# Peptides against a protein of PDB entry 4GXB: the designs that were tried, part 4

Target 1, 277 residues: chain A of PDB entry 4GXB
Amino acid sequence: VPTEEVSLEVLLSNGQKVLVNVLTSDQTEDVLEAVAAKLDLPDDLIGYFSLFLVREKEDGAFSFVRKLQEFELPYVSVTSLRSQEYKIVLRKSYWDSAYDDDVMENRVGLNLLYAQTVSDIERGWILVTKEQHRQLKSLQEKVSKKEFLRLAQTLRHYGYLRFDACVADFPEKDCPVVVSAGNSELSLQLRLPGQQLREGSFRVTRMRCWRVTSSVPLPSGSTSSPGRGRGEVRLELAFEYLMSKDRLQWVTITSPQAIMMSICLQSMVDELMVKKS

## One batch from the design tools (peptide; made by RFdiffusion4, then SolubleMPNN)

Design b1_p8_3_s2 (from b1_p8_3, 5 letters changed)
Fold by OpenDDE base, seed 2:
Structure b1_p8_3_s2 (fold): chain B 277 residues (1-277), chain A 8 residues (1-8)
Amino acid sequence: as target 1 above (277 residues)
Amino acid sequence: MTFENPVF
C-alpha cells in the first residue's frame, strides 16, 4: 500500500470511536501512540494497552480475533479484510489487577479502565450478583469511577476476556463451552443438559504446553453444523494439562478464536515470567 | 505450532 495519510477508527471497549490520522505505513506502536495522544493518555501508560483486531457482531459485541503485533500495519490489517465488521479495539493488555493502580492514577487511564469494566459487566464478561449489580449501578450513577473499579476488581472474572461460545473435548467430546481467559487461567464454563452451570479452571502454571492447529474439514456428507459454512477452516487450541500428580491430559478447544486464546496464554505466561524475575 | 510453557 502506498504511504499516505488516512483516517483510522479505533474503538474503545464500549464502542466509543477514536479517530486518528495516521500513515498507512504506521506500525502498531505508531497507531497506539496516535490513539494515546488523541485520548491524552500519557506516554508512560501506553504500555498498559494494546490494539486488538475484533469482529463486531450484529449486536455490537466484539469477538476478539487477535492482538495486533508490533510489525503489523493496523490500517492494512483491518482494511485488507474488506469487511466493515472488523474493527480495531484499544484494551488494557495486562492481567494482574495490581497494575490498575498505576493506570488509575491518571484521569484518562481511569476513564479507559472504567469504560472497559462497564462494558465487560454489561456484556456479561464479569459475573455479578444482583446485589453487586445494584452497588455497581449506584456507583455508576454517582460517576464514582475509582470506587466502581475497586468493587469490580473483587468480582468474578474481573479482567478476563470472554470468548464466543465454542466446543471443547472436556469434560466430554463436543461439549459446548464458554471460555474466558484471565488471572493466569482459562475458565471453561459449561452447562450440560439437565445440569447446573459448571466451571473448569485450567491454570496456566499447570499447562505444560499448548498449540494452535488449523484444519480444513473434509466434506463429510452429513452433519453440516448449520453455522459453519462449507470449507471453513477449523481452528483448535490444545493444551497439555497437569490434571493430577504425574497425569497429563490434552484438552482441545475448537474455536475460531483459538489464535486469540493462544495469544492470551502467551501474554499471561509473559506476565508471570516478569513477576518471577 | 507448539508453545512450551516456561512457568510450568
Scores: peptide ipSAE 0.569, ipTM 0.967, DockQ to the pose 0.943
Fold by OpenDDE base, seed 3:
Structure b1_p8_3_s2 (fold): chain B 277 residues (1-277), chain A 8 residues (1-8)
Amino acid sequence: as target 1 above (277 residues)
Amino acid sequence: MTFENPVF
C-alpha cells in the first residue's frame, strides 16, 4: 500500500468514535500514540492500553478477534478484511486491578476506565446482582466515576474479557459454554438443560501448556454446527490442565475466537511473570 | 502452535 495520509476510526469500548489522521504506513504504536494525543492521554499512560481488532455484531456488541501486534499496520489490518464489520477498538491492556490506580490518577485515564466499565456491565461481561446494579446506577447518575470504579472492582468478572458463546469438551463433549478470561483464569460458564448455571474455573498457573489449532471439517461430517458454511475453518484452543494431584487432562474449546483466547492466556502469563520479577 | 507455560 502506498504511504498516504488517511483518516482512521478507532472506537472506545462504548462505541465512541475517535478519528485520527495517520499514515497508511504507521505501525500499531504510531496509531496508539495518535489516539492518545487525540484523547489528551499522557504518554506515561499509553502503555496501559492496546488496540484490538474486533468484529461488530448486529446488536452493536464487539467480538474480539485479536490484539494488534507491534509490527502491524492498523489501517492495512482492518481494511484488508474488506468488511465494514471489522473495527479497531482501544481497551485497557492489563489484568490486575491494582494498575487501575495508576490510570485513575489522570482525568482522561479515569474517563477511559469508566466508559469501558460501564460498557462491560451493560454487555453483561461484569456480573451484577439487582442491588449492585441499583448502586452502580446511583453512582452513574451522580457522575461519581472514582466511586463507581471502586465498587465495580469488587464485582464478579471485573476486568474480564467475555467471548461469544462457543463449545467445549468439558465437562462433557459438545457442551455449549461462555468463556471469559481474567484474573489469571479462564472461566467456562454453562447451563445444561434443567440445571443451574455452572462455572468451571481454570487457573493459568495450573495449565502446563496450551495450543491453537485450525482444521477444515470434511464435508460429510454430521457435526456441522448450525450456521457454519461447508469448508469453514474450525479454530480450537486446547490446554493441558492439572485437574488434581498428578492428573493432567486436556480441555478443548472450539471457537472462532481461539486466537484471542490464546493471546489472553499469554498476556496473563506475561503479567504474572512481571509481578514475580 | 503450542505454548509452554513458565508459571506452571
Scores: peptide ipSAE 0.566, ipTM 0.967, DockQ to the pose 0.928
Fold by OpenDDE base, seed 4:
Structure b1_p8_3_s2 (fold): chain B 277 residues (1-277), chain A 8 residues (1-8)
Amino acid sequence: as target 1 above (277 residues)
Amino acid sequence: MTFENPVF
């Protein structure tokens, strides 16, 4: 791509648009620095955030496709898809809420975490009771951002990334599930007919390995997955999990977001490795 | 592609 100056749109979690002037040849870090400068985010806080490629849904929700890598050119990565549904989103890129303390010390960092958290609650990524929701709304009305975040940090699935509804082979074959990644785990939520909501928690420290596979279903294969056309690429995330002492079992998730799930697993592993060092 | 987990 010829090097030229372009306007690039980067979204916050709440859909706020940040327009930055960058070169088509600028790599992910260059674009991230431009976004930080536009927001007046200090340089020492840039490392707590990343750029993500997402698909914007009809309801305005974001389906995370992947994290942009360091060598990528964000302008090329998003425009090459030739669809206005694809966006670049700025989001925090750490899992341990202890790192919120560093980010919250700065006004801009605080605002970014607040906007993300409000959005995650509104989208149902963070699970709240009616009473908790009332408390959060009261704090939001008072614009008590620090208190809002402190309360939010105690909530179920705070800091998790929620994926689109998909299918897993656990607890049974072709089970509809909602997967979320956070707190060094994959959470698989399901509701079987006539049953209460169930959750399977798969801790990363009990995963021996994982893999992403891509396949094209044969025309004769009953794609039991509602909404997948014949001949569409199937992505799967499979992980080998220590279910009990000396018992390993493969769990397979069929999802267009399998790559993003794998990126989350690697990111959680990397963070755990840093804590062990 | 398979990833081995170093924190297992």
Scores: peptide ipSAE 0.567, ipTM 0.966, DockQ to the pose 0.974
Fold by OpenDDE base, seed 1:
Structure b1_p8_3_s2 (fold): chain B 277 residues (1-277), chain A 8 residues (1-8)
Amino acid sequence: as target 1 above (277 residues)
Amino acid sequence: MTFENPVF
């Protein structure tokens, strides 16, 4: 691709647009630095954020596709898809809420975390009770961003990434689930017929390994997920989990976001490794 | 691709 100056749109979690002038040859870090400069985010805080490729749904919700890698050219990565549905999003890229303390010390960092958290609550990624919601709204009306975040940090699924509804083979075959990644786990929410909402927690430290597979269903096979045409690519994330003492079992999630789930697992593992060091 | 977990 010839090196040219282009305007690139990067979205915040709340849909706020940040326009940056970059080169088509700029790598992910170069674009991230340009976004940081536009926002007046200090250089020492850039590492707490990443650029993600997402698909914007009709309702304005984001379906995360993958994290942009260091070697990628964000302009090329997004434009090569030839669809306006695909966007680049800036989001925090750590899991431990302890790192919020570093980011919150800066006004811009605080604003970014606040905007992301508000959005995550509004989208139902963070689970809140009625009373908690009242408290959060009161703090939002007062624009008390620090207090808002401190309360939010105590909430269920704070800092989690929520995926689109998909299918798993646990606890039963072809079970509809909603997967969320955070706090060194995959959370699987499910509702079986006639049952209450259940949540299964799969801690990363109990996963021996995981894999992503791609397959094309045979035309005769009814094994395609509902709504997928015959011959559509099926992505699966499978992990081998320590269910009990000396008992490993494979769990398989069928999802178009299997790659993103794998990226989250790797990212959580990497963060745990850093803390162990 | 299979990933082995070092924190297992």
Scores: peptide ipSAE 0.566, ipTM 0.966, DockQ to the pose 0.972

Design b1_p8_3_s3 (from b1_p8_3, 5 letters changed)
Fold by OpenDDE base, seed 2:
Structure b1_p8_3_s3 (fold): chain B 277 residues (1-277), chain A 8 residues (1-8)
Amino acid sequence: as target 1 above (277 residues)
Amino acid sequence: PVFENPVF
C-alpha cells in the first residue's frame, strides 16, 4: 500500500469513536500512540492498552478476532478485510486488576477503564447480582468512576474477555459453551438440558500446553454445524489440562475466536512470567 | 504448533 495520510477510526469498548490521522504505513505502536495522543493518555500508560481487531455484530457487540501485532499496519489490517463489520478497538491489555491502580491515577486512564467496565457490564461480560447492578447504576448516575471501578473489581469475571457462544468437547462432546478469559483462566459456562448454569474453570497454571488448529470440513453429510456456512474454516483451540494429580486431559474448543483465545492464554502466561521475575 | 506453557 502506498504511504499516504489517512483517517483511521479506533473504537473504545463502548463504541466511542476516536479518529486519528495516521500513515497507511504506521505500525500498531504508531497508531496506538496516535490514539493515546488524541485521548490525552500519557505515554507511561500506553503500555496498558492494545489495539484489537474485532467484528462488530448487528447488535453492536464486538467479537474479538485478534490482538494487532507490533509489525502490523492497522489501517491495512482492517481495510484489507473489505467489510465494515471489522473495527479496531482500544482495550486494556493486562489481566491483574492491581494494574488498574496505575491507570486510575490518570483522568484519561480512569475514563477508559470506566467506559470499558460499563460496557462489559452492559454486555454481560461481568456478572452481577441484582443488588450489585443497583449499586453500580447508582454509582454510574453519580459518575463516581473510582468507586464504580472499585466495586466492579470485586465482581465475577471483572477484567475478563467474553467470547461468542461456541462449542467444546467438555464436559461432553459438542457442548455449547460460552468461554471467557481472565484472571489466568478460561471459564467455560454451559447449560445442559434440564440443568442449571455450570462453569468450568481452567487455570492457565494447570495447562501444560495448547494449540490452535484450522481445518476445512469436508462436505460430509450430517454435521451441519449450525451457523457455519459450507466451506468455512473451522478453528479449534485445544489445551492439555491437569484435571487431577497426574491426569492430563485434552479439552478442545471449536470457535472462530480460537486464535483470540490463544492470544489471551499467551498474554496471561506472559503476565504471570513477569510477576515471577 | 503446540505451545508449551512455562508457568505449568
Scores: peptide ipSAE 0.569, ipTM 0.965, DockQ to the pose 0.950
Fold by OpenDDE base, seed 4:
Structure b1_p8_3_s3 (fold): chain B 277 residues (1-277), chain A 8 residues (1-8)
Amino acid sequence: as target 1 above (277 residues)
Amino acid sequence: PVFENPVF
């Protein structure tokens, strides 16, 4: 792509649009710096955020496709898809809520975390009781952002990324599940016929390895994955999990977001490695 | 490709 100045739209979690003027040749960090400058986010806080490629759903929710890598050109990455449903989103890119303390010290950082958290609650990514929801709404009405975040940090799945409904082979074959990544785990929520909601927790420290595969189903094959047609590319995330002492078992998730799930696993592992150093 | 987990 020839180098030229362009206007690029970057969204916050709440759908707020940030327009930045960048070069088509600007890499991910260059664009991130431009967004930070537009928001008046200080340079020392830029590293707590990343740019993500997402698909905007009909209801306005975001389906995360992948994190933009350092070598990528965000303008090219999003426009090459030739679909207006694809967006670039700014989101925090760490898992440990302890890092919120650094970000919350700055007004802009606080606002970004607040907007993301409100959105995550509204979208059901963070799980709340009726009473907790009432408390959060009261704090929101008072615009008590710090207090709101402190309460939110105690909630189930705070800081998690929720994926679209998909299929896993656990606990049984072709089981519909909702996967969420956070707190160094993959959470698999499922509801079997006539049963209450169940959650399986897969801690990354008990995953020996994982892989992402892509395949094209044969015309004779039925796809059990919701929204996948015959002959469409199937993505799978498989991980080998220590179910019990000396018992490893493969778990396979079939999802268009398998790449993003793998990125989350790697990111959680990387953060744990930093803590161990 | 399979990714080995260093924190396993």
Scores: peptide ipSAE 0.571, ipTM 0.965, DockQ to the pose 0.951
Fold by OpenDDE base, seed 3:
Structure b1_p8_3_s3 (fold): chain B 277 residues (1-277), chain A 8 residues (1-8)
Amino acid sequence: as target 1 above (277 residues)
Amino acid sequence: PVFENPVF
């Protein structure tokens, strides 16, 4: 693509549009800096956020595809897909809620965390009871952003990224699950017929390794899951997990978001390594 | 590729 000045739309978690003037040749960091400048976010807080490629669903929800890498050209990455459903989203890129304290010291940082958290609650990424929801709404009405975040930080799956419904081979083959990544784990939620909601917690510190694979299913006549066209690429995330003492078992998640899941795993591992150092 | 976990 020739180097040209373009208007690029970057969305916040709540769908708020941030328009920035950038070059088509600007890399991810250049675009991120432009977004930060537009929002009046200080330079020292830019590192707490990242740009993500997402697919906007019909209901306005975002399906995270991947994090944009440093060498990428965000304008090219999003426009090359030739579909208006793909968007660039700004979101916080750390896992430990302790880093919220640094971000919350700044008005713009506080607003970004607040907007993201409100959106995550509205989308059901953060799990709330009826009473907790009432308390959160009360704080939202009072526009008490700091108190809202402090309460939200105590809630189940605060700071998690929730994925679209997919399939896993755990606890049984072809189990429908909802995967969430956060707090150095993958949470697999499932509801089997006639059973209560179950959650499997897979801590990253008990994962020996993981891999992402892509395959093209051979046309087998019988198991066309509704919505997979013939010849669609199947992505899988597999990890080897320490189930018990000296017992390793492979767990496989089949999801179009397998790449994003692996990015989350690596990101959580990287953050743990920084804390250990 | 398989990613080995350094925090395992």
Scores: peptide ipSAE 0.570, ipTM 0.966, DockQ to the pose 0.955
Fold by OpenDDE base, seed 1:
Structure b1_p8_3_s3 (fold): chain B 277 residues (1-277), chain A 8 residues (1-8)
Amino acid sequence: as target 1 above (277 residues)
Amino acid sequence: PVFENPVF
């Protein structure tokens, strides 16, 4: 691709648009630096954020596709998909809320975390009670960003990434689930017929291994998934989990976001490794 | 490919 200057749109979690002028040959870090400069985010805080490829849904929600890798050219990565539904999003890229302290020391960092957290609450990624919601709204009205974040940090699924509804083979075959990644776990929320909402926690430290597989279903007369046409690629994330002492069991999640889930697992593992060093 | 977890 010839090197040309182009305008690239990068979205914040709340849908705020950041327009940057970059080269088509600029790598992910170059684009990230351009976004940081546009926002007046200091260089020492750039490493706390990453660029993600997302698909914007009809309701404006984001379905995370993958994290952009260092070697990628963001302009090419997004434009090659030839669909306006794909966007580049800036989001924090760490899991431990302790790192919020570093980011919150800067006005721009604080604003980014605040905007992301507000959005995550509004989208139901962070789970709140009625009373907690009242408290958060009060703080939001006062524009008390630090206090808002401190309260938010205590909430269930703070810092989690929520995925689209999908299917798992646990606890039963073809069980509809909502997966969220955060706090070194995969949380699987499910509601079986006639039952209350249940949440299963799969801690990363109890996963021996994982894999992502892609398959093309054979044209069998029974389309098991109503939304997938015959011949659509099926993505699965499978992990081997220590269910009990000396008992390993494979758990398989069928999701178009299986790649993103695996990226989250790797990212959580990497962060844990850094903490051990 | 199967990824082995170093923090297991």
Scores: peptide ipSAE 0.571, ipTM 0.966, DockQ to the pose 0.949

Design b1_p8_3_s4 (from b1_p8_3, 4 letters changed)
Fold by OpenDDE base, seed 4:
Structure b1_p8_3_s4 (fold): chain B 277 residues (1-277), chain A 8 residues (1-8)
Amino acid sequence: as target 1 above (277 residues)
Amino acid sequence: MTFHNPVF
């Protein structure tokens, strides 16, 4: 790629635009450093954040596509898609809320976590009761960012990444589910007709392995997924889960975000490995 | 591609 100076837009979780001047040849870390400098984020806090490729939905929500890898060129990665829907987003890249303490010590880090958390609540990624929502709004009105985060850290699915509605073969075939990744688990939420909201919690430490597969449905295949056109690439994440003592079962999620789900699993595993060392 | 989990 010819090396040219370009303006690159990086979004925060709340949709705030950060414009940085970078080279087309700048790798992910170079762009991340430029974003950090623009925000006045200290160098020692850069490692707590990552750049993600997302697709902006019509409602302004972000569908996470993948984490940008170290060798990637963010400008090329986003522009090569030739669609204005694709964006680069800055988000925290760790799972353990204990690391929030390090980030919150800095004003800019605090602001980033606050903005992300507000956005995650507004998007329904973090689950809140009516009373909790009232408390959060009160803290937001007072601009008490630290107290807001401390309360948020106690909430269900704090720090989770929520995926678009998809299909799983658990608890039954072709079950519509909402998958979320966080706290070293995949959470599968579903509501069957006439039933209460159910959640399947799949701890990463009970996954023997996982795989991502891509397939092209055959024209004769009953694509049980409503709304996928014949011939569209089907992505699946499957993991082998220890359901009980000596009982392994495969769970398969059909989602265009299967790659991102796999990246989350690997990231959670990596963090757990660091904690065990 | 299959990933084996070292924390299993």
Scores: peptide ipSAE 0.586, ipTM 0.968, DockQ to the pose 0.976
Fold by OpenDDE base, seed 1:
Structure b1_p8_3_s4 (fold): chain B 277 residues (1-277), chain A 8 residues (1-8)
Amino acid sequence: as target 1 above (277 residues)
Amino acid sequence: MTFHNPVF
């Protein structure tokens, strides 16, 4: 691609648009620095954020596709898809809420975390009771961003990334689930017919390994799931989990976001490794 | 591709 100056749109979690002028040859870090400069985010806080490729749904919700890697050219990565539904999103890129303290010390960092958290609550990524929701709304009306975040940090699935509804082979084959990644785990929420909502927690520290696979279903006769054309690529995330003492079991999640799930696992592992060093 | 977990 020839090196040219272009306008690139980067979205915040709440859909706020940040327009930056960059080169088509600028790498992920160069674009991230340009976004930081546009927002007046200090250089020492840039490392707490990353750029993500997402697919914007009709309702404005984001389906996370992957994190942009350091060697990537964000302009090329998004435009090569030739679809307006794909966007670049700025989001915090750490899991431990303790790092919020560093980011919250700065006005811009505080605003970014606040906007992200509001959006995550509105989208149902963070789970709230009716009373908690009332308290959060009161703080939002007062624009008490620090207090809002302190309350939010105590909530279920704070800091989690929620995926689109998908299928797992646990606890039963072809079980509909909603997967969320955060706090060094994959949370699988499921509702079986006639049952209450259940959550399975899979801690990263109990995963021996994981893999991402792609397959093209053979045209088996009648049981094409109605929405997937014959020949759609199936992505799967499988992980080998220590269910009990000396008992390993494979769990497989079938999802178009399997790559993003794997990226989350690696990111959580990396953060845990840093804390152990 | 298989990823081995160093924190297992």
Scores: peptide ipSAE 0.584, ipTM 0.968, DockQ to the pose 0.973
Fold by OpenDDE base, seed 2:
Structure b1_p8_3_s4 (fold): chain B 277 residues (1-277), chain A 8 residues (1-8)
Amino acid sequence: as target 1 above (277 residues)
Amino acid sequence: MTFHNPVF
């Protein structure tokens, strides 16, 4: 692509649009800096955020596709998909809520975390009781962003990224699950017929390894499930998990977001490595 | 691609 000045739209978690003028040749960091400048986010806080490629659903929800890489050209990455469904989203890119303290010291950082957290609650990514919801709403009405975040930090799945409903082979084959990544784990929520909601927690520290695989389903002659277009690549995330002492078991998640799940795992591992240093 | 976990 020739180097040209273009207007690029970057969304916040709440769907707020940030328009930045960038070059088509600007890399992810350049675009991130442009977004930060547009928001008046200090340079020292830029590292707490990342740009993500997402697919916007009909309901306005974001399906995270992947994190944009350092050497990637965000303009090219999003426009090459030739679909208006694909967007670039700014989101915090750390897992430990302790880092919120650094970000919250700045007004813009606080606003970004607040907007993200409100959105995550509204989308059901953060799980709240009725009482907690009332408290959060009260704080939101008061525009008490710091207090809102402090309460939110205590909530179940705060800081998690929730994926679209998918399928896992755990606890049973072809089990419908909702995967969430956060707090150095993958949470698999499932509701089997006639059963209560169950959650399986897979701590990253008990994963020996993981892999992403892609396969083209062989045209099985019969039941074209109408929604899977002919020839869609099946993505899977598999991880080898220490279930008990000396017992490793593979768990496989079939999801179009398998790449994003893997990125989350790597990111959580990287953060844990920094803490051990 | 397989990723080995150094924090395992």
Scores: peptide ipSAE 0.588, ipTM 0.969, DockQ to the pose 0.946
Fold by OpenDDE base, seed 5:
Parts: structure tokens; sequence; C-alpha cells
Structure b1_p8_3_s4 (fold): chain B 277 residues (1-277), chain A 8 residues (1-8)
């Protein structure tokens, strides 16, 4: 691709548009720096954020596809998909809420975290009780961003990424689940027929390994879910989990977001490694 | 591709 100056749209978690002028040859970090500059985010806080490729759903929700890698050209990565549903999103890229303290010290960082958190609550990524929701609304009405975040940090699934509904082989085969990644775990929420909502927690520190696989379903006899076109690639995330002492079991999640789930696992592992050092 | 977890 010839090097040209282009306008690139980057979205915040709340759908706010940030337009930046970049080169088509600008790598992920260059674009991230341009976005930071546009937002007046200081350089020392840039590392707390990343650019993500997402698919915008009809309801405006984001389905995370993957994190943009360092060698990627964000303009090319998004435009090559030839679909307007694909967007680049700026989001915080750490898991430990302790890092919020560093980000919240800056007005722009505070605003970014606030906007993200409001959006995550509105989208049901962060789970709230009725009372908590009332408190959050009151703080939002007062525009008390710091207090809002402090309350939000105590909430279930704060800082998690929620994935689209998918299927897992745990606790039983072909279980419909909602996977969320955060706090060094994968949370699998499931509702079996006639049962209450259940959550399985899979701590990253109990995963020996994981893998992403792609397969093309054979045309013969497999009940293709009615919504998957014939011949669509099936992505799976499988992880080997320490269920009990000396008992490893594979858990497999079938999801088009398996790559993103794997990226989250790696990112959580990387953060834990930094903390351990 | 299989990823081994160093924090396991």
Amino acid sequence: as target 1 above (277 residues)
Amino acid sequence: MTFHNPVF
C-alpha cells in the first residue's frame, strides 16, 4: 500500500469517535500515539491502553475480534475487511484495577476509564445489583467520576471483557455459555434449561496450557447450528485446567472470538508475569 | 497453536 495520509476513526468504548490523521504505513503504536495526542493523554499513560479490532453489532455493542499487534497497520487492518461493521476501539489493556490508580491521576485517563466503565455497565459486562445501580446513577448524575470508578471497582466483573454467547463442553457437552475474561480468569456463565444462572470460574493460574484451533465442519451429518453457513470455519479455544489435585481436564469453548479469548489469556499471563518479577 | 502457561 502506498504511504498516504489518511483520516482514521478510532472509537472509545462508549462509541465516541476520535479522528486522527495518520499514514497508511503507521503501525499500531504510531496510531495509538496519535490517538493519545488527540485526547491529550500523556505519553506515560499510553501503555495502559491498546487498540482493538471489533465488530460493531446492530445494537452498537462491540464484539472484540482481536488486539492489534505491534507490527500491524491499523488503517490497513480495518479497511482490508471491507465492511463498515469493523471498527478500531481504544480500551484499557490491563486487568489489575490497581493500575487504575495511575490512570485516574490524570484527567484524560480518568475520563477514559469513566467512559469505559459506564459503557461496560450499560452493556451488562459489569454486573450490578439494583442498589448498586442506583448508587452508580447518582454518582453519574453528579459527574463524580472518581467516586463512580471507586464504586465500580468493587463490582462483579469490573474490568472484564464479555464475549458473545457461545458454546462450551463444560459442565456438559454443547452448553450455551457467556464467557468473560478478567481478574486472571475466564468466567463461564451458563443457564441450563430450568436452572438458575451458574458461573464457572477458571483461574489462569490453573491452566497448564491453551490452544486455538480452526476446523471446517464436514458437510455430512453434523447438525450445523441453523445460523452458521455451510462451510464456515469453526474456531475453538481449548485449555487444560487443573480441576483438582493432579487432575487435568480439557475445557473447550467454541466461539468465533476464540482468538480474542486466547489474546486475553496471554495478556493476563503477561501481567501476572510482570507482577511476579 | 498451543500456548504454555508460565504462571501455572
Scores: peptide ipSAE 0.589, ipTM 0.969, DockQ to the pose 0.974

